Peptides against a protein of PDB entry 4J2C. Designs and how they scored, part 50

Target 1, 107 residues: chain A of PDB entry 4J2C
Amino acid sequence: MEDPFFVVKGEVQKAVNTAQGLFQRWTELLQDPSTATREEIDWTTNELRNNLRSIEWDLEDLDETISIVEANPRKFNLDATELSIRKAFITSTRQVVRDMKDQMSTS

## One batch from the design tools (peptide; made by RFdiffusion4, then SolubleMPNN)

Design b2_p18_1_s2 (from b2_p18_1, 12 letters changed)
Fold by OpenDDE base, seed 3:
Structure b2_p18_1_s2 (fold): chain B 107 residues (1-107), chain A 18 residues (1-18)
Amino acid sequence: as target 1 above (107 residues)
Amino acid sequence: REENIEKLRKYIEELLKS
């Protein structure tokens, strides 16, 4: 069976891009309320939160796989470089999500 | 999306059981 990690990674990356787009719009709507309807503000906010939550859940699953792989090196054919790439992806993505959440929490 | 997450979990589970 093929390792689905890269597939999930790709989906997370797409979700991040979507979230960043929503975040940008969210910022614009808050910056100039006259350009936004309440409906769009609510929709954008909810979509953004949902996307971020989904990403966080996926990252938890991906992170769990890292721990499992490291605990069972004989069962998984992954070298240090591959593991490093996977760890870096999770760490950097968490930071991106955290930054958006931090900004949302202050608004 | 949930489909691939589930595939990932099953992939891990299968390897752990082997």
Scores: peptide ipSAE 0.471, ipTM 0.883, DockQ to the pose 0.919
Fold by OpenDDE base, seed 2:
Structure b2_p18_1_s2 (fold): chain B 107 residues (1-107), chain A 18 residues (1-18)
Amino acid sequence: as target 1 above (107 residues)
Amino acid sequence: REENIEKLRKYIEELLKS
């Protein structure tokens, strides 16, 4: 069986891009109430939150794989470089999500 | 996404059993 990690990674990245777009719109709507409807604000907010939660869920699964691989190195044939790349992706993506969530929580 | 996450889980599970 082929390692699906990179496929999931790609989907997470797409979700991040989507979230960033939603976040931008969310910011725009809140910065200029005259151009915003309650309906769009609510929709954008909900979509953004849902997307962020989905990303976090995926990251939890991806993060778990790291621990499993490290505990069973002979079964997965991943070198230190690949593991570092995967860890970095999870860490950086969590940071991106956290940044958006922090800004949303203060608004 | 759900499908691929499941695939990942199955992949890990299979390797752990090997």
Scores: peptide ipSAE 0.471, ipTM 0.882, DockQ to the pose 0.936
Fold by OpenDDE base, seed 4:
Structure b2_p18_1_s2 (fold): chain B 107 residues (1-107), chain A 18 residues (1-18)
Amino acid sequence: as target 1 above (107 residues)
Amino acid sequence: REENIEKLRKYIEELLKS
C-alpha cells in the first residue's frame, strides 16, 4: 500500500484555497453592506466555517499519523527531512486557518 | 476526501501490524 499522506496533503491545500476564496468574499460582503445580503453573508460564513472545520479535522488526523510514525521508527522508513516537511505543512496550515478564524471572531 | 484520510489511517495501521 502506498503512503496516502501526499494525497491528503493535496486535498487539504485545495481546501485551504477554497476557504481563502470564501474568506475573501466574506470580507468583501462585510466591508460593503450595500452590496451584500444577510442571506449571502450567512451562506458564506457557514461555508467558510465548515471548510475551516474540515481542514482542522484533517490536520488532526495528519498530526496523529506523524506522532505514530515518530513513535515507531522501525515500522516506517520516513527520513527526518520528510517528517519535517509534514510537520511544517501542518503547522503552517494551522496558522493560516487560525488567522482566518481570528478575523472572523473579531468581526 | 474523507476516504483518503481513512486510507491514510489504514496505511498506518497496516504497517504497525507488520
Scores: peptide ipSAE 0.476, ipTM 0.884, DockQ to the pose 0.897
Fold by OpenDDE base, seed 1:
Structure b2_p18_1_s2 (fold): chain B 107 residues (1-107), chain A 18 residues (1-18)
Amino acid sequence: as target 1 above (107 residues)
Amino acid sequence: REENIEKLRKYIEELLKS
């Protein structure tokens, strides 16, 4: 059985890109109300929030895998480099999500 | 997306059983 981690990682990366696009539109709509409808603002906001939640949920699952792998090194055969890459991905992605959430909370 | 998360979970579970 192949390790599905990289597949999930790729999906999270795509979700981040989608969220960043939604976030950009969200900021544009709020910066120029004359070009924005309430419907688009609400849709964009909801889509963005849902996307961010999905990312966070995936990160929780991915983060759990780290602990499991570290507790069972003989079963998973991952070297320190790969484990470091996975940890860094989770950490950096959480930061990206946090930055968007922080800006949304101050609007 | 949920499919791949489930696959990951199953992958881990199978290895833990081995």
Scores: peptide ipSAE 0.475, ipTM 0.884, DockQ to the pose 0.934

Design b2_p18_1_s3 (from b2_p18_1, 12 letters changed)
Fold by OpenDDE base, seed 5:
Structure b2_p18_1_s3 (fold): chain B 107 residues (1-107), chain A 18 residues (1-18)
Amino acid sequence: as target 1 above (107 residues)
Amino acid sequence: MEEKRKELKEYIEELLSS
């Protein structure tokens, strides 16, 4: 089976961009209640959380593939450089998600 | 999102079974 990591990575990146847009709107809505309805706040909040959860799910799956490859280096053709890139992507993306979640939890 | 989740799941399963 072909390695789908790069495809999933791309989808995660798109989801992150979407989440960041939703997060921005979320902050705007909370900063000026006079221009926001409870319905829009709830919708934005739910969409944002759903996106973040989906991203986290994919990151866990991607992380698992890395662990499997590292445990069986002879069975897979990935070199150290590629593995480092993949790990860095997961780490940095998790941080982006965590930052948004932290701000939402303290709001 | 999740368009390739099934594919990734199958890939993981293949990796684990190898």
Scores: peptide ipSAE 0.196, ipTM 0.768, DockQ to the pose 0.599
Fold by OpenDDE base, seed 2:
Structure b2_p18_1_s3 (fold): chain B 107 residues (1-107), chain A 18 residues (1-18)
Amino acid sequence: as target 1 above (107 residues)
Amino acid sequence: MEEKRKELKEYIEELLSS
């Protein structure tokens, strides 16, 4: 089976962009209640949480593949550079998600 | 939610079975 990592990575990146847009709107709605409806707040919040959850799900799966690859270096010919790129992507993306979640939890 | 989630799942299963 072909390595789908780069494809999933791309989808995660798209999901991050979507989440960031939703997060911005979420912030705007909560900072100016006079212009916000409960319906939009609820919708935005739910969509944002769903996106973040989806991202975290994919990151867990991607992280698992890395662990498996590292445990089987002869089967998977990925050099140190590629592994570093994959790990960096997961780490940085988790941080982006965590930052949004932290702000949501304190609102 | 992600389109390739199923594909990734299958890939992981293959990795684990090898």
Scores: peptide ipSAE 0.193, ipTM 0.764, DockQ to the pose 0.560
Fold by OpenDDE base, seed 4:
Structure b2_p18_1_s3 (fold): chain B 107 residues (1-107), chain A 18 residues (1-18)
Amino acid sequence: as target 1 above (107 residues)
Amino acid sequence: MEEKRKELKEYIEELLSS
C-alpha cells in the first residue's frame, strides 16, 4: 500500500489554515460583543473545535506511522531526513493547535 | 470526515500487521 503521509500532511495543513481563520474570527467576535451574535459565536467555536480535533486525530495517526516505521528500519527505507521532516511537521503543528486551544480555554 | 483518514487507517493496519 502506498504511503499516504504526504496526502494527509497536506490535508492537515489545510485544516490548520481553516482553524486559524476560524480562530481569528472567534477572537474578533469575543473582542466586540456588540457585533457578535450568539449563533455566530457558537458556530465559529464549534467549527474551530472540530477542526482542531480533526488535526489532533490525524497527527496521532501520523505519529503512529512514524513509530512503526522506526521500529522496522529494515523493512522501510525512509531516510533520516524524511523522518525528521515528518516529526518536525507533527511537533510544530501540535504546537500551533496547542496555542489556539490554550487561548480558547482561557476565554 | 477527512478524505484520507480511512486510507491512513488502512495503512496503519498494514504496517502493524507487517
Scores: peptide ipSAE 0.218, ipTM 0.784, DockQ to the pose 0.557
Fold by OpenDDE base, seed 3:
Structure b2_p18_1_s3 (fold): chain B 107 residues (1-107), chain A 18 residues (1-18)
Amino acid sequence: as target 1 above (107 residues)
Amino acid sequence: MEEKRKELKEYIEELLSS
């Protein structure tokens, strides 16, 4: 089976962009609640949470693939550079998600 | 993303079984 990492990575990146847009709107609504209806607030919050959850799920799976590869590096055709890129992606993306979640939890 | 997630799941299962 073909390695789907890059495909999932792309989808995660899109989800991050979507989440960031939703987060921006969410922040605007918090700054001035009169700018939106309750329905928009609820929708934005729900969509944001769903996106973040989806991202976290994919990151866990991507991380698992890395763990498997690292457990038997000779079996898998991934060089150190590619592995580093994959790890960096997961780490940086987790941080982006964490930052949004932290702000949401303290609002 | 569910479509791609399914693919990843199958890939993981293949890796784990190898």
Scores: peptide ipSAE 0.223, ipTM 0.788, DockQ to the pose 0.587

Design b2_p18_1_s4 (from b2_p18_1, 12 letters changed)
Fold by OpenDDE base, seed 5:
Structure b2_p18_1_s4 (fold): chain B 107 residues (1-107), chain A 18 residues (1-18)
Amino acid sequence: as target 1 above (107 residues)
Amino acid sequence: REEKIKELREYIEEKLKS
């Protein structure tokens, strides 16, 4: 079968976009309490946290596949360039998630 | 949402068994 890494990558990217939208609303709600209900704050916060956790789990799975590929080079036809691209995606995505989490914990 | 992740794991496992 075809390597589905790029498909998973696309879904993770979509999840990041969703999280960023939730993060934007989260910041808006906290900036103006007069326009925010506890219900929406709680919903947005929970949705955001759930999305971030899901992304982190996906990144762990992607990271594991890289380790497996590197440990079994004869079974996978991936060159150093492709592996670097995959590693860079995981690293940069983790940073995006970390930045949002840091702001949530220090708000 | 975890369907493609599952597919990826299946792909890896298939390659390892080949």
Scores: peptide ipSAE 0.440, ipTM 0.873, DockQ to the pose 0.883
Fold by OpenDDE base, seed 4:
Structure b2_p18_1_s4 (fold): chain B 107 residues (1-107), chain A 18 residues (1-18)
Amino acid sequence: as target 1 above (107 residues)
Amino acid sequence: REEKIKELREYIEEKLKS
């Protein structure tokens, strides 16, 4: 069985892009109430929150796998560079999610 | 839970048991 990490990474990246689109719409709706309905605001907000939560769960799973790999280096053919890339992806993605969540919580 | 995440977990488990 091949390492599917990069596939998961790609799917998380797509999910982030989707969330960013929802976030943009969310921002637009709140910036111009005349063009916004409560229904769309609620829908967008809920969809955004659900997407962000899903990403966070995926990141937790990815983070756990990294911890397992680091605890069992002889069982996995991953060098320090690859592990660094994976960790950086999780860290940066968490930050992107956090930034959106922070802006939502202050609105 | 996403299918690919499940596959990743399965991969990890397989390696741990090998």
Scores: peptide ipSAE 0.445, ipTM 0.875, DockQ to the pose 0.805
Fold by OpenDDE base, seed 3:
Structure b2_p18_1_s4 (fold): chain B 107 residues (1-107), chain A 18 residues (1-18)
Amino acid sequence: as target 1 above (107 residues)
Amino acid sequence: REEKIKELREYIEEKLKS
């Protein structure tokens, strides 16, 4: 079986892009409430929160896999560079999610 | 959980058992 990490990474990246789009709309709706219905506000808010939650869960799983790989280096053919790339992806993505969540919590 | 994340878990488990 081929390592599916990069596939999951791609899906997480897509989810982040989707969340960023939702977040942008969310901010627009809050900036000018007259441009949106209550239904759109609720939908956007819920979709955004659900999307962010899903990303966070995936990141936890990805992070766990890294820990497992590090604990069992002989079972996985990964060099230090690849491992660093994976760690960096998780760290940076968590920050992106955190930034959106922080802004939502201050609304 | 999404399909691909499940696949990743299965991959890891398979490697650990080998």
Scores: peptide ipSAE 0.446, ipTM 0.877, DockQ to the pose 0.810
Fold by OpenDDE base, seed 2:
Structure b2_p18_1_s4 (fold): chain B 107 residues (1-107), chain A 18 residues (1-18)
Amino acid sequence: as target 1 above (107 residues)
Amino acid sequence: REEKIKELREYIEEKLKS
């Protein structure tokens, strides 16, 4: 069985893109209330929150795999470079999510 | 959970058993 990590990574990246699109719309709706309906605001907000939550869940799973791999290096044969790439992805993605969440919480 | 996340977990479990 092949390592599905990079596939999961790709799916998370797509999810981030989706969330960023929702976030942009969310920002636009709040920026100009005259062009925003309460229905769309609520929908967009909920969709965005759900997407972000899903991403966070995936990141938790990915992060767990890192710990497992590090605890069992001989079983996975991942070098330090690959592990660094995976860790960097999780860290940077968490930051992207956090930035959106921070802006939402202050609005 | 996403399908690929499930597969990843399965992959991990398989490796741990080997």
Scores: peptide ipSAE 0.446, ipTM 0.877, DockQ to the pose 0.853

Design b2_p18_2_s1 (from b2_p18_2, 11 letters changed)
Fold by OpenDDE base, seed 4:
Structure b2_p18_2_s1 (fold): chain B 107 residues (1-107), chain A 18 residues (1-18)
Amino acid sequence: as target 1 above (107 residues)
Amino acid sequence: MERLEEIFEKLLKRIEEK
């Protein structure tokens, strides 16, 4: 079966970029109520949360695939460097998502 | 192995639906 990791990684990266843009707008809207409508705030917030949820969803699945591969080193011939790259991607992306979520939850 | 393939299939399906 084809390994979908690189494709999902790409989709996650796109979602992160989208989320970061939405997060920036979200911050701007909350910082200047005179220029913000509740409609836009709600839309932005929902879109942002949806993107973040999508990212987390994919990361969990990707992380599980790594765990399975690592638990069965004799069955899988995966390059150690590639495995490291995959792990690093998940770790760093989770941190980015967590940072945004933390700021949203404390506002 | 079975679980891995299951996850891969799920991910591939999701990609196709997007």
Scores: peptide ipSAE 0.260, ipTM 0.783, DockQ to the pose 0.835
Fold by OpenDDE base, seed 1:
Structure b2_p18_2_s1 (fold): chain B 107 residues (1-107), chain A 18 residues (1-18)
Amino acid sequence: as target 1 above (107 residues)
Amino acid sequence: MERLEEIFEKLLKRIEEK
């Protein structure tokens, strides 16, 4: 079966970029209430949360695939370098998501 | 292996649906 990792990685990266844009708008709306309606704040917040949740969902699945591959190295062709790259992607992406979530929770 | 294939199938299906 095909390894979907690189495709999902790309989707996650796009979702991160979208989330960062929404996060920026969210920040702007909260910093200048004169430019903000409750409706836009709610919409932006909802879209942001949806994107973050989607990212986290994909990361969980990707993380599990890595664990399975590592447990069965002879059955898969991925070398240590590739596995490290995949792990690093998950770790760094989780950090980006966490940073946004932390700021949202304290606002 | 079965779980891995299950995840792969799920991910691939989701990609196709987008």
Scores: peptide ipSAE 0.271, ipTM 0.789, DockQ to the pose 0.750
Fold by OpenDDE base, seed 5:
Structure b2_p18_2_s1 (fold): chain B 107 residues (1-107), chain A 18 residues (1-18)
Amino acid sequence: as target 1 above (107 residues)
Amino acid sequence: MERLEEIFEKLLKRIEEK
């Protein structure tokens, strides 16, 4: 079976880029109500939340695959460097998502 | 290994549906 990790990684990165753009607009709309409509705020908020949820779902699945491989090193024989890259990607991406979610929950 | 394959299949299916 072909390893889907790098394909999923690419999709997550696209979602992160989209979320960051939406988050910036979300911040602008809330900081200056005179430039904001309720329709745009609602649309931006919904799109942002959808992207963040998509990222989190993918990260959970990817994290589980890494945990299984790490628990069975003799069975899978994955290169240690590649495993480190995969773990670093999940850790850093989770932090990016957490930062945006924290700001949204307190606004 | 069975669980790992199950997750991979799920991820591959999601990719194909997009």
Scores: peptide ipSAE 0.256, ipTM 0.780, DockQ to the pose 0.744
Fold by OpenDDE base, seed 3:
Structure b2_p18_2_s1 (fold): chain B 107 residues (1-107), chain A 18 residues (1-18)
Amino acid sequence: as target 1 above (107 residues)
Amino acid sequence: MERLEEIFEKLLKRIEEK
């Protein structure tokens, strides 16, 4: 059985990696503003924010899939362990996004 | 992710068919 959750999970993970790269660059630019133009700073900031927003939206969709599975336990051959893993992924990823957003909200 | 909506709909369809 093909489970779409794994596909989306993988894509979210890639997006997180991209965001982390952008975030690192963002922090470097703020630490030494002379290392980049204003245009690069603005681009990095916008790309990072957009990427984080995309991840958050995807996590909402994944969360909905969890709700559907929980409402239909007999329709899915997913045990409690698998559900816990999926929930943990969503929770931990939200935390990663939140941490970056919190740092961006403070200079 | 552009493919997410498609995947999500596929999942929903599968759920509804079971």
Scores: peptide ipSAE 0.235, ipTM 0.733, DockQ to the pose 0.078

Design b2_p18_2_s2 (from b2_p18_2, 12 letters changed)
Fold by OpenDDE base, seed 3:
Structure b2_p18_2_s2 (fold): chain B 107 residues (1-107), chain A 18 residues (1-18)
Amino acid sequence: as target 1 above (107 residues)
Amino acid sequence: MEKLEEIFKKLLERIESR
């Protein structure tokens, strides 16, 4: 049976990949709006925001599970290395989301 | 692991309910 953490991780990774693609298109459309219709611009923007929001929600939930494990390290059979890797995933993904959001907010 | 599955049970339920 698959570790539930990796289920969510997989979902987040898919959303990140989708968001990165949408973000690239978003930047292209804003650089030259004549390359697409207003409908595509709006759709791309909304889809991008939706993906980013989804990622952030999942990361919050994942972060909560980390807190649960850290509160009871002996109860759960997760060593420090694995816990660190999971934390790193959350941290790095938050940074990726933050970078895209920052660029969107300044455009 | 069964213990890990227990940890993430509420998480998965919440995610699936969104």
Scores: peptide ipSAE 0.065, ipTM 0.655, DockQ to the pose 0.264
Fold by OpenDDE base, seed 2:
Structure b2_p18_2_s2 (fold): chain B 107 residues (1-107), chain A 18 residues (1-18)
Amino acid sequence: as target 1 above (107 residues)
Amino acid sequence: MEKLEEIFKKLLERIESR
């Protein structure tokens, strides 16, 4: 059986890539409204938000697994290094999402 | 592995319920 954590991690990474592309387009559309249709703006905005929410949702689930392991270290015997890597992924990904959300909030 | 599976089952349960 494959480690489900890595499956979700992969899904999150894909969603991040998608979000980054949408975010780039979003910024372009808003910076030059004359070249943008309302339909595209709305679509891009909605898709971006949906992706960000999806990422955050997955991160919450992943973060919970960390908490469970840390609460019962002897039970799960997860290597400390691996645990650190998982934490780092969650932290860094949250930062990426936050950066995009912050910029969207100021627009 | 069996014990780790418990975490994964909980994770999957939440993911699948979304």
Scores: peptide ipSAE 0.057, ipTM 0.653, DockQ to the pose 0.253
Fold by OpenDDE base, seed 1:
Structure b2_p18_2_s2 (fold): chain B 107 residues (1-107), chain A 18 residues (1-18)
Amino acid sequence: as target 1 above (107 residues)
Amino acid sequence: MEKLEEIFKKLLERIESR
């Protein structure tokens, strides 16, 4: 059986990749209005925001798993190295999301 | 590991239900 954490991790990674693509298009549309339609800008913006929200929700749930494991490590017997990797994934992904959100908020 | 999987299963159920 696959570790259930990896299922969500995979979904988050996919959403991040999608968001990054949408973010790139979003910046392109805003940088060159002559090539952009209002419809595409709105669609891209909405899809991007939806992806970012989805990621944030998943990260919240993943973060909860970390807290549960850390509260009773012997009960769950998760390797410390693996736990660190999971924590790092959550932290780094949050930063990626934050960077995109910060740029969107200033536009 | 089996206990951890049970916790994850419950959390995954919540995630997938959104």
Scores: peptide ipSAE 0.057, ipTM 0.647, DockQ to the pose 0.320
Fold by OpenDDE base, seed 4:
Structure b2_p18_2_s2 (fold): chain B 107 residues (1-107), chain A 18 residues (1-18)
Amino acid sequence: as target 1 above (107 residues)
Amino acid sequence: MEKLEEIFKKLLERIESR
């Protein structure tokens, strides 16, 4: 049986890639309004925000799995290194999302 | 690992149900 954590991780990574693409387009559209319609800007912005929210939701659920494991370390023989890797993924991904959100809010 | 996978599975179900 595959560890479901990796399934969600993969989905998050895919969503991050999508968001980064949308963010790039969003940036381009705002930097040169002559190349963009208001409709495209709005669509891109909304899609980007939706992706970011989706990522954040998944990260919360992944974070919950960490909490469960940490609350019962003897019950779950998860390697400490693996646990650290999972934590790092959540933390780093949150940072990526935060960076995009910060830039969007300051524009 | 079996127990851990079960917990994760339950959480996945919650995620997918959103």
Scores: peptide ipSAE 0.078, ipTM 0.665, DockQ to the pose 0.273

Design b2_p18_2_s3 (from b2_p18_2, 11 letters changed)
Fold by OpenDDE base, seed 1:
Structure b2_p18_2_s3 (fold): chain B 107 residues (1-107), chain A 18 residues (1-18)
Amino acid sequence: as target 1 above (107 residues)
Amino acid sequence: MKRLEEIFEKLLKRIKER
């Protein structure tokens, strides 16, 4: 049986890949205004923001699971190494989302 | 383990319902 954390991790990773695709399209539309309609820019921007928000919410839910485990370590039988790996995934994914948001805020 | 699985199943439902 796969660890349920990795199932959620997989869904977050797919959402990140989708957001990266939308971000690439967003950058292309802004770099070549002759190929971009305002409607496509607005749609891509909104879809990207919605995807980034969805990822942030999923990361909050994953972070809550860590807090629950840390409050009850003996109940869940997760060692400190596994908790560290889970925390590192959330932290690194938050940074990827932040980097996209920062680039969007400066344009 | 079992309680953690139940928590993640609830999280997966919330993710799919958004």
Scores: peptide ipSAE 0.054, ipTM 0.615, DockQ to the pose 0.379
Fold by OpenDDE base, seed 2:
Structure b2_p18_2_s3 (fold): chain B 107 residues (1-107), chain A 18 residues (1-18)
Amino acid sequence: as target 1 above (107 residues)
Amino acid sequence: MKRLEEIFEKLLKRIKER
């Protein structure tokens, strides 16, 4: 049985990849409006926002699991290295999401 | 909340099996 953290991590990683693809398309559509329909811009923007929101929700759940593990160290028996890896994943993924959101908010 | 509970229960199950 897989560690449920890694299952959600995998889901988040897939959602990040999808969001990055949508973000790339979003940037292309904005760079050359002559090749973009309004419908494609609106769809891409909405899909990107929805994906980013989904990632943020999963990261909140993952962050709370860390808090639960830290509060119950005897129950979960995760070493400091594994906890650090999990925290680093959440932090780095939040930064990736933030960078996309910041670019979307300034356009 | 429901997703977190599911994650937590799966974690707990994995620990109990060790």
Scores: peptide ipSAE 0.049, ipTM 0.603, DockQ to the pose 0.085
Fold by OpenDDE base, seed 4:
Structure b2_p18_2_s3 (fold): chain B 107 residues (1-107), chain A 18 residues (1-18)
Amino acid sequence: as target 1 above (107 residues)
Amino acid sequence: MKRLEEIFEKLLKRIKER
């Protein structure tokens, strides 16, 4: 049985890649208003926000899984290295999402 | 174990429904 965390990690990474693509398009639309319709700007903005919100929700659930494992170290034979990798993934992904959100809020 | 598995199952379900 595959580690459920590994499967989720892969899917969250795909969601981040999708959000980054939408963010790039959003940036392009705002940089050249002559080629952008208001409809495309609105659609891209909404899709991007929805994707970011979905990722944030996934990270909250993943953070809860970490807390459960940390509270029961003898029950879950996860070594310290694997736990560190999981924490680093959540932290780094939160930062990527934050950076996109910060740029959207200042534009 | 049951709670952890339940979180992952619900999370995976939500992701697949996107």
Scores: peptide ipSAE 0.507, ipTM 0.902, DockQ to the pose 0.600
Fold by OpenDDE base, seed 3:
Structure b2_p18_2_s3 (fold): chain B 107 residues (1-107), chain A 18 residues (1-18)
Amino acid sequence: as target 1 above (107 residues)
Amino acid sequence: MKRLEEIFEKLLKRIKER
């Protein structure tokens, strides 16, 4: 039986990978506007924002599940090390999203 | 274990509905 956390983690990681690809393209389009159509810039920007938002929502939901587990440690029998790994995943992923958002907001 | 699974199944449902 797969731990359902890893399913959501996997979807978040896919969305991060997609966002990183879109972000790279977005930076390229901004660095050389002569090679970019307005339509491609707009599409890339919108897709990137949508992916980042999706990740943020999934991380909020994952964070809620951690809070539920922490409130009931005896009920869930989750090892403290595993809980720390889950928290670290959320924290690190939030930072990756934040870094992309910060770069987008300064352009 | 079962209760955690139930929570994540609800979570997965929400993700698919967005």
Scores: peptide ipSAE 0.048, ipTM 0.610, DockQ to the pose 0.360

